# Designs tried in a protein design run: peptides against a protein of PDB entry 3T7K. Part 202

Target 1, 248 residues: chain A of PDB entry 3T7K
Amino acid sequence: KAEKILARFNELPNYDLKAVCTGCFHDGFNEVDIEILNQLGIKIFDNIKETDKLNCIFAPKILRTEKFLKSLSFEPLKFALKPEFIIDLLKQIHSKKDKLSQININLFDYEINGINESIISKTKLPTKVFERANIRCINLVNDIPGGVDTIGSVLKAHGIEKINVLRSKKCTFEDIIPNDVSKQENGGIFKYVLIVTKASQVKKFTKLINDRDKNETILIVEWNWCVESIFHLNVDFTSKKNVLYQKK

## One batch from the design tools (peptide; made by RFdiffusion4, then SolubleMPNN)

Design b2_p27_6_s1 (from b2_p27_6, 9 letters changed)
Fold by OpenDDE base, seed 3:
Structure b2_p27_6_s1 (fold): chain B 248 residues (1-248), chain A 27 residues (1-27)
Amino acid sequence: as target 1 above (248 residues)
Amino acid sequence: MEELKEEEKEVEELIKEVEKKYLEAMK
């Protein structure tokens, strides 16, 4: 069926997209449309796997979903596109009225607002955002909204190697892991990095660390600090936004 | 907790809107 539909076009574009979707196409596509998209070099995957060499995300806007956040870790992310790209493409292909010899859909017309070339260019860097920030090991409270597995998976995609989950009510100093990074000369390295949800946790962890390991560097942040860092593909240590406690 | 629920609801609404557009395109 797809071949017959596409036969009316003299030339078919090859978009070379390996994509995931978030906030759109939850029910997927019909079999004919999947085949059409495949023939146009658009392959949509249900889940993110490194082996698939994904290079595209479809979303209506910037979202805080696992898929969207992880898409910014693609190597590289080539395109972040609105779902209207697929919709308009399929409309044009299924249209009986347009004696179009060619498909005229430009990918650049469907860019997600806020994902600019500066962001895309950073996905070509050999390092991940938290790796560049010298954050290798973090402590994460177990009561974080979204769950430790989802949050942890996103953080790992962006260069955090070790995630230590803290039981907020029962943890001791010995349960807190240091950020084991070799001292680079010019980068602010924090010995202890923690993601927390409550002010009471800040008080608890600062006390535990300061009582046992005096004068060490501590960074305690909200999840939003991580999200903002991901959206910019840069950690700004000069910003106090979403930072709950900092000791240099 | 409330912020996450709002985000989830927003995403659900976006999904429905896109689905509606897709179904309309297939008519």
Scores: peptide ipSAE 0.363, ipTM 0.835, DockQ to the pose 0.862
Fold by OpenDDE base, seed 2:
Structure b2_p27_6_s1 (fold): chain B 248 residues (1-248), chain A 27 residues (1-27)
Amino acid sequence: as target 1 above (248 residues)
Amino acid sequence: MEELKEEEKEVEELIKEVEKKYLEAMK
């Protein structure tokens, strides 16, 4: 059926997209449409796997979903596109009225607002955003919204190697892991990096660390600090936004 | 909690809007 539909076109574009969707196409595509997309070099995946070499995200706008955040870790992310690209493409293909000899849809017209070439270019860097920031090991509180697995997965995709989950009510100093970075590269080195949800946790962890390991560097942030860093593919250590405690 | 719920609701609304557009385009 897809072949018959596409036979009216003299030449088919090859978009070369390996994509996931977020905030759109939750129910997927019908069998004909998925076949059409495949013939046009558009392959849609249900989940993110490193082995699939994904290069595209479909979303109506910038979202804080796991898929969107992880898409910024693709190597590289080539395109971040609005779902209207697929809709308009399929509409044109299924149209009986348009005596079009060629598909006339340019993917560059469907870029997600806020994902510009500057962001895309950073996905071509050999390092991940937190790796560049000298953040290798972090402490994450167990009561984080979204869950430690989802948050941890996003952080790992962006270069954090070790995630230590802290039981906020029961943890001691011995439960806190250091950020074991031997060399100062780009940015400051913090011995202790923590993601927390509450002011009470800031007070607790700062006390535990300062009492047992005096004069060490500490960075305590909210999840939003990580999100902003991901959206910019850069850690700005000069910003106080979403930083709850910092000791240099 | 509320911010995440708002985000989830927003995402759900966006999904519905896109689905509506898709279905309309396929008619």
Scores: peptide ipSAE 0.367, ipTM 0.836, DockQ to the pose 0.880
Fold by OpenDDE base, seed 5:
Structure b2_p27_6_s1 (fold): chain B 248 residues (1-248), chain A 27 residues (1-27)
Amino acid sequence: as target 1 above (248 residues)
Amino acid sequence: MEELKEEEKEVEELIKEVEKKYLEAMK
């Protein structure tokens, strides 16, 4: 069926997209449309796997979903596109009225607002955003909204190697892991990096660390600090936004 | 918690909107 539908076109584009979707196409596509998309070099995957070499995200806008955040870790992310790309493409293909010899859909017309070339270019870097920021090991409180697994998965995708989950009510100093990084030329190095949810946790962890490891560097942030860092593919250590405690 | 719920709701609404557009395109 797909071949017959596409036979009216003299030339078919190859978009070379390996994509996931977020905030769109939850129910997927019908079999014919999947085949059409495949013939156009558009492969849509349900889940993110490194082996699939994903290069595209479909979303209506910038979202704070796991898939969207992880898409910014693709190597590279080539395209971040609105779902209207697929919709308009399929509309054009299924249209019987237009003797269209060619498919006239340009990917660049469907870019997600806020994902610019600067962001895309950073996904070509050999390092991940937190790697560049000298953040290798973090402490994460167990009561974080979204869950430690989801948050941890996103952070790992962006270069954090070790995530230590802290039981906020029962943790001691010995439960807090240091950020073991070699001195790199660029960026601040914090010995202790923590993601917390509450002011009480800031008080607790700062006390625990300062009492046992006096004068060490500490960075305590909210999840939004990580999100903003991901969205910019850059950690700005000069910003106090979403930073709850910082000791240099 | 509330912000996450709002985000979830927003995402659900976006999904529905896109689905509607898709279904309309296939008619």
Scores: peptide ipSAE 0.366, ipTM 0.839, DockQ to the pose 0.862
Fold by OpenDDE base, seed 1:
Structure b2_p27_6_s1 (fold): chain B 248 residues (1-248), chain A 27 residues (1-27)
Amino acid sequence: as target 1 above (248 residues)
Amino acid sequence: MEELKEEEKEVEELIKEVEKKYLEAMK
């Protein structure tokens, strides 16, 4: 059926998209539409796997979903597109009235607002955002909204190698792991990096660390600090936004 | 995160409605 529909076109574009969707197309596509998209070089995956070499995300806008945040770790992310791209494409293809010999849909007309070329270009860098920031080992409180698995998965996609989950009510100093990174000349290395949710946790962890390791560097942030860093594909250590405690 | 899930669902429903309307118009 797809071949018959596409036969009216003299030339078919090859978009070369390997995509996931978030905030759209939850129920997927019918079989005919999947076949059409495949013939146009558009393959949509249900889940993110590194082996699939994903290069595209469909979303109506910037979202704080696991898929959206992870898409910014693609190598590279080539396109972040609105779902209207697919809708308009399928509309044009299924239209019986249009004597169109060619598909006339430009990907650049469907870019997600706020994902610009500056962001896309950073996904071509050989390093991940937290790797560039010298953050490889973090401590994460177990009561974080969204769950430690989801949050941890996003952080790992962006270059964090080790995630230590802290049981906030029962943890001691010995449960806190150091951020083990080699001293690089131009970057502030924090020995202890923690993601917390409450002011009481800040007080607890600062006390534990300062009582046992008084002269060490500490960074305590909210999840929003990580999200903003991901959205910009850059860690801004000059910003106090979403930083709860910092000791250099 | 919860607020984002609600917004996500609203957008998904809008997209589905548009898709359904299109499919109906093509019949």
Scores: peptide ipSAE 0.339, ipTM 0.838, DockQ to the pose 0.323; fails the geometry check

Design b2_p27_6_s2 (from b2_p27_6, 7 letters changed)
Fold by OpenDDE base, seed 5:
Structure b2_p27_6_s2 (fold): chain B 248 residues (1-248), chain A 27 residues (1-27)
Amino acid sequence: as target 1 above (248 residues)
Amino acid sequence: SEELKKEEEEVKELEKEVEKKYLEAMK
């Protein structure tokens, strides 16, 4: 059926998209539309797997969903597109009135606002954002909204190798792991990096660390610090935004 | 988290809007 529908076109584009969706197409597509999209080089996946070599995200706007945040770790992310791309494409294809010899939908007309070429270009870098920032090992409090699994998965996608989950009420200094990184030329190295949710946790962890490991470098941030870093694909250590405690 | 709840609600609303557009396009 898809072949019959597409037969009216002399030439079919190959968009070469391997995509996931967030904030759109929750119910998926009918079988015919999936086949049409496939013939146009658009493959939509339900979940992110490294083996799929995903290069595209569909979303109505910038979102803080796991899928969206992880899409910025694609190697590379080629396109971040609004769902209207698919909708308009399918509309054109199913249209009986227009004797269109070709599909004339341009991907660039459907870019998600705020995902510019600068961001896209950074996804071509050989390193991940936190790797570039010399953050490989972090401590994460167990009571973080969204859950440690989701947050951890996003962080790992962006170059954090080890996530140590801290039980906020029962943790001791020995439970806190150091950020074991080799001195790289670019950026400061914090020995202890922590993501926390409450001011009380800041007080607790700063005390624990300072009492046992005096004069060491500490970075304590909110989750939003990570999100902003991901959205920019850059860590700005000069910014105090979403930084709860910093000791250089 | 209230913030997380709001974000989830926003995502759901966006999904509904897109679904509506899709269904309309398929008519």
Scores: peptide ipSAE 0.571, ipTM 0.941, DockQ to the pose 0.867
Fold by OpenDDE base, seed 3:
Structure b2_p27_6_s2 (fold): chain B 248 residues (1-248), chain A 27 residues (1-27)
Amino acid sequence: as target 1 above (248 residues)
Amino acid sequence: SEELKKEEEEVKELEKEVEKKYLEAMK
């Protein structure tokens, strides 16, 4: 059926998109539309797997969903597109009125607002954002909104290798892991990096660390610090935004 | 958190809007 529908076009574009969707197409596509999209080089995946070499995200806008945040770790992310791209494409294909010999839809007209070429270009870098920031091991409180699994998955996608989950009420100093990275000459390396949710946790962890490991560097941040770093694909250590405690 | 709940609700509303547009386009 898809072949018959597409037969009216002399030339078909190959968009070469391997994409996931977030904030759109929750119910998926009908069988015919999936086949049409496939013939146009548009493959939609339900989940993110590294082996699929995903290069595209569909979303109505910048979102804080797991899929959106992880899409910025694609190697590279080629396109971040609004769902209207697919809708307009399918409209044109199913249209009986327009004897169009060619599909004339430009991908660049459907870019998600706020995802610019600067962001896209950074996805071509050989390193991940937290890797570049010398953050390899982090401590994460167990009561973080969204859950440790989701948050941890996003962080790992962006270069954090080890996530230590802290039981906020019962943890001791021995439960806190150091950020074991090789000393680079340029860039602040923090021995202890923690993501917390409450001021009480800041007080607790700073006390535990300072009492047992004096004069060590500590970075305690909110989840929003990570999100902002991901959205910019850069860690700005000069900013105090979303930083709860810093000891250099 | 209240913030997370709001974000989840926003995502659901966006999904509904896109679904509506898709269904209308396929009529």
Scores: peptide ipSAE 0.571, ipTM 0.941, DockQ to the pose 0.859
Fold by OpenDDE base, seed 2:
Structure b2_p27_6_s2 (fold): chain B 248 residues (1-248), chain A 27 residues (1-27)
Amino acid sequence: as target 1 above (248 residues)
Amino acid sequence: SEELKKEEEEVKELEKEVEKKYLEAMK
C-alpha cells in the first residue's frame, strides 16, 4: 500500500532522520505511515540507544522529558523538529487532489523554537557539557523528583561518569564522594558537587564537609541548574541561578 | 512534586493535541 501511494512521486526525498518522539505521537503511527516514513529515510525509535546513532528529536516545544534532555547529548543532534513536519508530510503524500510530482516539505521550516544553530553546533563538540565543566563525580539525594534512575541517566548522557546516591537522612561524611578531576587552571573545579532538593540538605552537607574537610571547594545545586546547563549545552559558573551553596 | 506533575500533565495535553492533528490529517 505504501509503495502504491508513493508511486505517484517521481522523486522521493531522503531525510536521513533517526529520531525519537516526546510530547507527540504517543500512540505511534499506523503501519502504512511507518512504511512511508521509512521509505523517506525517517526512522522513529521507541527508546534511546547509543548504538542507533540517533540524530533527531520530534517535540512540539522544548520539554524537560528524559528523551528531550538526552537528545541534546546526541552526537550530533542534527535536527530538532516539530511534529507538524510529519503531519504535513503525510498530508501531502495522502492528498489525492494535489497532482504533486514532488514532496515539497523543508525540514528547516519545522525547527523547535529555542533550539537554534548555536545549540546544534555544540552537540558536535567532542566533549559533553558536564565534562567540559570538570564535573565527573556527583552526589545525588535519593528523594529527587523524577527518581535517581531517570536523573542519573540524563546526567550520564551528558558526561557525568559517577553518580553517588545519598540517603539524605542517614548519610555521613564518609558517604559523600569527591569529584576527582585534575586541577585545571582555567576552570571552576569543585571537590564536592551535590544535587539536592531541600534547604535542610544544604545545611547538613555543608556542615559535614566543612567539619571534616576544611577549606575544600563545594558546589550544591538544584536539578534545574543541570537542566539549564543542558538546554544551553554550557555551564555558567558566574550565574547564581539554581545554586544553593558555593564555596570556591 | 507538584512541579513534576504539572510538567507531566502538560506533556499529556500536548500529546493529545498532536494526535488530534494527526487524525484530522488522515481524514
Scores: peptide ipSAE 0.571, ipTM 0.941, DockQ to the pose 0.876
Fold by OpenDDE base, seed 1:
Structure b2_p27_6_s2 (fold): chain B 248 residues (1-248), chain A 27 residues (1-27)
Amino acid sequence: as target 1 above (248 residues)
Amino acid sequence: SEELKKEEEEVKELEKEVEKKYLEAMK
């Protein structure tokens, strides 16, 4: 059926999109539409797997979903598109108006607001955002909203290699892992990096570290610090936003 | 958290809006 529908077009574009969706198309597509999309070089995946070489995200706007955050780690992210791209495309294809010899839809007209070429270009870098920031090992409190698995997965996608989960009520200094990175000539390396949710945790961890490992560098941030870093594909150490404690 | 819940609700609402547009376009 898809072939019959597409036969009216003399030339078909090949969009070469391997995409996931977030905030849209929860129920997926009907069988005919998925076949049409496939013939146009648009393949939609349910989940993110590295082996699939995903290059596109569909979302109505910038979202804080796992899929959206991970899409910014694609190598590269070629396109971040609004779902209206697919809707308009399918609408044009299903149109019975004989006058359309060609599909006239430009991908660039459907870019997600706020995901510009500057962001896209950074996804072509050989390193991940936290790798560039010299953050390899982090400590994450176990009571973080969204869960340690989801948060951890996002962080790993963006270059964090080791995530140590801290039981905030029971942890001791010995449970806190150092950020094991080689000293680079440029940029401050924090020995201890922690993501926490509460002020009480800041007090606890700062005390534990300062009492046992005096004069070491400490960075304690909220999850929003990570999110903002991902959205910009850059860690701004000059910003105090979402930083709860910093000792250089 | 309340914030996370609100974000999840927003995502669900967006999904519904897109679904509505999709269904309308296919009529």
Scores: peptide ipSAE 0.571, ipTM 0.941, DockQ to the pose 0.878

Design b2_p27_6_s3 (from b2_p27_6, 10 letters changed)
Fold by OpenDDE base, seed 1:
Parts: structure tokens; C-alpha cells; sequence
Structure b2_p27_6_s3 (fold): chain B 248 residues (1-248), chain A 27 residues (1-27)
């Protein structure tokens, strides 16, 4: 059926998209539309796997979903597109009225607002955002909204190698892991990096660390600090936004 | 309402809006 529908076109574009969707197409596509998209070089995957070499995200806008955040770790992310790209494409293809010899849809007309070329260009870098920031090992409180698995997965996608989950009520100093990074000449290295949710946790961890390791560097942030860093594909250590405690 | 819950509801609303547009495109 898809072949018959597409036969009216003399030339078919090859978009070469390997995509995931977030905030759109939850129910998927009908069989004919999947076949049409496949013939146009558009492959949509349900989940993110490194082996699939994903290069595209479909979303109506910037979202804080796991899929969206992880899409910014694609190598590279080529396109971040609104779902209207697919909708308009399918409308043109299914249209009986238009003696269209060619599909005239430009991908650049469907870019997600706020995902600009500067962001896309950073996804071509050989390193991940937290790797560039010298953050390899973090401590994460177990009561974080969204769950440690989801948050941990996003952080790992962006270059964090080790995630230590802290039981906020029962943890001791010995449970806190150091950020084991080689001293690079120009970058501030924090020995202890923690993601917390409450002011009480800041007080607790600050006390535990300062009592046992008084002269060490500490960075305590909210999840929003990580999200903003991901959205910009850059860690701004000059910003105090979403930083709860910092000791250099 | 937890910020996370608000975000989930927003995502659900967006999904519904796109689904509506998709269905309308097939008519």
C-alpha cells in the first residue's frame, strides 16, 4: 500500500533520520505510515540504544523528559524537530488533490524552538558535557524526584561514569564517594559532587564532609543544575543558579 | 503539586494535541 501511494512521486527524499519521540506520537503510527516513513529514510525507535546511532528527536518543544535530555547526548544530534514535520509530510503524501511530483518539505522549517545550531554543534564534540566539566563520579540522594534510575541514566549518557546513591537518612561520611578525576591544569575539580533535593541534606552532607575532610572542595547542586547544563551542553561554574553549596 | 507531576501532565497534554493533529491529517 505504501509503495502504491509513493509511486506518484518521481523522486523521494532520503531524510536519513533515526529518531525517538517524546511528547508526541505516544500511540505510534499506523502500519502504512510507518512504511512510508521508512521509505523516506525516517526510522522511529521506541527506546534509546547506543547501537541504533540515533541522530534525531521529535518533540513539540524543549522537554525535561528522559528521552529529550538523552537526545542531547547523541553523537551527533543532527536534528531536533517538531512533530509537525511528520504530520505535514504525511498530509502531502496522502493528498489526492496535489499533482505533486516532489515532496517539498524542508527539515529546517520544523526545528524545535530553542535548539539552535550552537547546541547542535556541541553534540559533535568528542566529549560529553560533564566529562568536559571534570565530573565523573557523583553522589545522588535516593529520594530524588523522578527516581535514581532515570536520573542516573541521563547523567551517564552525558559523561558521568559512576553514580553513588546515598540513603539520605542513614548515610555516613564513608558512604560518600570522591570525584576521581585527574588534575587538569585549567579546570576547577570538585572532590565531592552531590545532587540533593532538600536544605537539610545540604546541612548534613556539608557537616559530614567538613568534619572528616575539612580542606576539600565540595559542590552540592539541585537536579535543575544538571538539566540546565544539559540544555546548554555546557557547565557554567560562574553561575550560582541551582547551586546549593560550593566550596573551592 | 510536585513539579514533576506538573511536567508529566504537560507532556500528556502535548501528546494529546499532537495525536489530534495526526488523526486530523489522515482524514
Amino acid sequence: as target 1 above (248 residues)
Amino acid sequence: MDELEKEKKEVEKLEEEVEKKYKEALE
Scores: peptide ipSAE 0.561, ipTM 0.933, DockQ to the pose 0.789
Fold by OpenDDE base, seed 3:
Structure b2_p27_6_s3 (fold): chain B 248 residues (1-248), chain A 27 residues (1-27)
Amino acid sequence: as target 1 above (248 residues)
Amino acid sequence: MDELEKEKKEVEKLEEEVEKKYKEALE
């Protein structure tokens, strides 16, 4: 059926997209449309797997969903597109009125607002954002909104190797793991990195660390600090935004 | 309503809007 529909076109584009969707197409596509998209070199996956070599995200705007945040870790992310790309494409293909011999849809017309070439270019770097920032091991409180699994998965996609989950009410100093990274000459390496949700947790963890490991470097941040770092694909250690406690 | 709940509702709304547009494109 898809072949018959596409037969009216003299030449078909190959968009070469391996994509996931977030904030759009929750119910998926009908079988005919899936086949049409496949014939145009557009493959849509339900989940992110490294083996699929995903290069595209469909979303109506910048979102804080797991899929969107992880898409910025693609190697590379080639396109971040609005769902209207697919909709307009399918409209053109299904249209009986258009005597169009060719599909004329330009990917660049459907870029997600706020995902610019500077961001896209950083996805071509050989390292991940937190790896570049010398953050390999973090402590995460167990009561974080969104859940430790989701948050942890995003952080791992962006170069954090080890996530230690802290029971905020019962944890001791011995439960806190150090960020074990080799000292680079010019990079501010924090020995302890923590993601917390409450001011009481800041007080608790700072006390525990300072009492047992005096004069060590500590970074305590909100989840939003991580999100902003991901959206920029850069960690700005000069910014105090979303930083709850910092000791250099 | 916490920030996470607001975000979930926003995403749901966006999904519904796109679904509507997709269905209209099939007509």
Scores: peptide ipSAE 0.559, ipTM 0.933, DockQ to the pose 0.767
Fold by OpenDDE base, seed 5:
Order: sequence, then structure tokens, then C-alpha cells
Structure b2_p27_6_s3 (fold): chain B 248 residues (1-248), chain A 27 residues (1-27)
Amino acid sequence: as target 1 above (248 residues)
Amino acid sequence: MDELEKEKKEVEKLEEEVEKKYKEALE
């Protein structure tokens, strides 16, 4: 059926998209539309797997969903597109009235607002954002909204190698892991990096660390610090936004 | 509502809007 529908076009574009969707197409596509999209070089996946070499995200706008945040770790992310791209494409293809010899839909017309070329270009870098920031090992409180698994998965996608989950009420100094990174020329190195949710946790962890490991560098941030870093694909250590405690 | 709940609701609304547009495109 898809072949018959597409037969009216003399030439078909190959968009070469391997995509996931977030905030759109939750119910998926009908069989014919999937076939059409496939013939146009658009493959949509349900989940993110490294083996699929995903290069595209469909979303109506910038979202803080796991899929969206992880899409910024694609190697590279080629396109971040609004779902209207697919909708308009399918409309054009299914239209019987238009004697269109060609599909005239440009990907660039459907870019997600706020995902600019600068962001896209950074996804071509050989390193991940937190790797570049010399953050490889972090401590994460267990009561973080969204859950440690989701948050941890996003962080790992962006170059965090080890995530230590802290039981905030029961943890001791010995439970806190150091960020064991070799001195790189660029960027601050914090011995202890923690993501917390409450001011009480800041007080607790700062005390534990300072009492046992005096004069060490500490970075305690909110999840939003990570999100902003991901959205910019850059860690700004000069910013105090979403930083709860910093000791250099 | 916590921030996470608000975000979830926003995503759901967006999904519904897109779904509506998609269905309309098939008609």
C-alpha cells in the first residue's frame, strides 16, 4: 500500500533519520505510515539504544524528559525536529489533490526552538559534556525526584561513569565516593560532586566531608544544574545557578 | 503540584495535541 501511495512521486527524499520521539506520537504510527516513513529513510525507535546510532529526536519543544536529555548525547545529534515535520510529510503524501511530483518538505523548517547549530555541533565532539568538565564519579541522593535510575541513565549518557546512590538519612562519610579524575588542563576538578534535593542534605554532606577530608574541593548541585549543563552541552563553573555549595 | 508533576502534565498535553494533528492528517 505504501508503494502505491508513493508511486506518484518521481523522486523520494532520503532523510536518513534514526529517531526517537518524546512528547509526541505516544500511540505510534499506523502500519502504512511506518512503511512510508521507512521508504523516506525515517526510522523511529521506541527506545534509545547505542547500537541503533540514533541521530534525531522528535519533540514539540525542549523537554526535560529522559529521551530528550539523552538525545543530546547522540553521536552526533543531527536533527532535533518538531513532530509537524512528520505530520506535514504524511499530509503531503496522502494528498490526492496535489499533482506533486516531488516531496517539498525541508527538515530545517521544523527545528525545535532553542536547539541551535551550536548545540548540534557540540554533539560531534569526541567527549561528553560531563567528561569535558572532569566529572566522572558523582554522588546522588536516593530521594531525587524522577528516580535514581532515570537520572542516573541520563547522567551516564552524558559521560558520568559512576553514580553512587546515597541514602541521605543513613549515609556516612565512607559512603561518599570521590570524583577520581586525572588533572586535565582545562576545567575545575572537584574531589566530591553531589546532586542533592534539600538544604539539609547540603549541611549534612558538607559537614561529613569537611570533618573527615579537610580542605578538599566540593561541588553540591541540584538536578537543574545538570539539566542546564546538558541543554548547553557545556558546564559553566562560573555560574552559581543551581549550585548549592561550592568549595574550591 | 510538584515540578515533576507539572512537567508530566505538560508532556501529556503536548502528546494529545500532536495526536490530534496526526489523526487529522490521516483524514
Scores: peptide ipSAE 0.560, ipTM 0.933, DockQ to the pose 0.772
Fold by OpenDDE base, seed 2:
Structure b2_p27_6_s3 (fold): chain B 248 residues (1-248), chain A 27 residues (1-27)
Amino acid sequence: as target 1 above (248 residues)
Amino acid sequence: MDELEKEKKEVEKLEEEVEKKYKEALE
């Protein structure tokens, strides 16, 4: 069926997209449309796997979903597109009225607002955002909204190597892991990095660390600090936004 | 909890809107 539908076109574009969807196409595509998309070089995957070398995300806008956040770790992310790209493409292909000899849909017309070339260019960097920020080992509280698995997966995709989950009510100083990075001369390396949800946790962890390891550097942030860092593909240590405690 | 729930609801709404557009495109 797809071949018959596409036979009316003299030339077919090859978009070369390996994509996941978020906030759109939850029910997927019908079999004919999947075949059409495949013939146009558009492959849609259900899940993110590194082996698939994904290069595209479909979403109506910037979202805080796991898929969207992880898409910014693609190597590179080539395109972040609105679902209307697929819809308009399929409309044109299924249209009986238009004796179109060619498909006239440009990918660049469907860019997600806020994902610009500056962001896309950073996905071509050889390092991940948290790697560049000298954050390799973090402590994460177990009561984080969204769950430690989802949050941890996103953080790992962006260069965090080790995630230590803290039981907020029962943890001791010995449960807190240091951010084991070599002291680089020019970068504020924090020995202890923690993601927390409550002010009480800030008080607890600062006390535990300061009592046992005096004069060490501490960074305590909210999850939103990580999200903003991902959306910008840059960690801004000068910003106090979403920073709960900082000791340099 | 409230923010995450709001985000989920927003995503669901967006999904529904796109699904509607997709179905309309097939008609």
Scores: peptide ipSAE 0.560, ipTM 0.934, DockQ to the pose 0.900

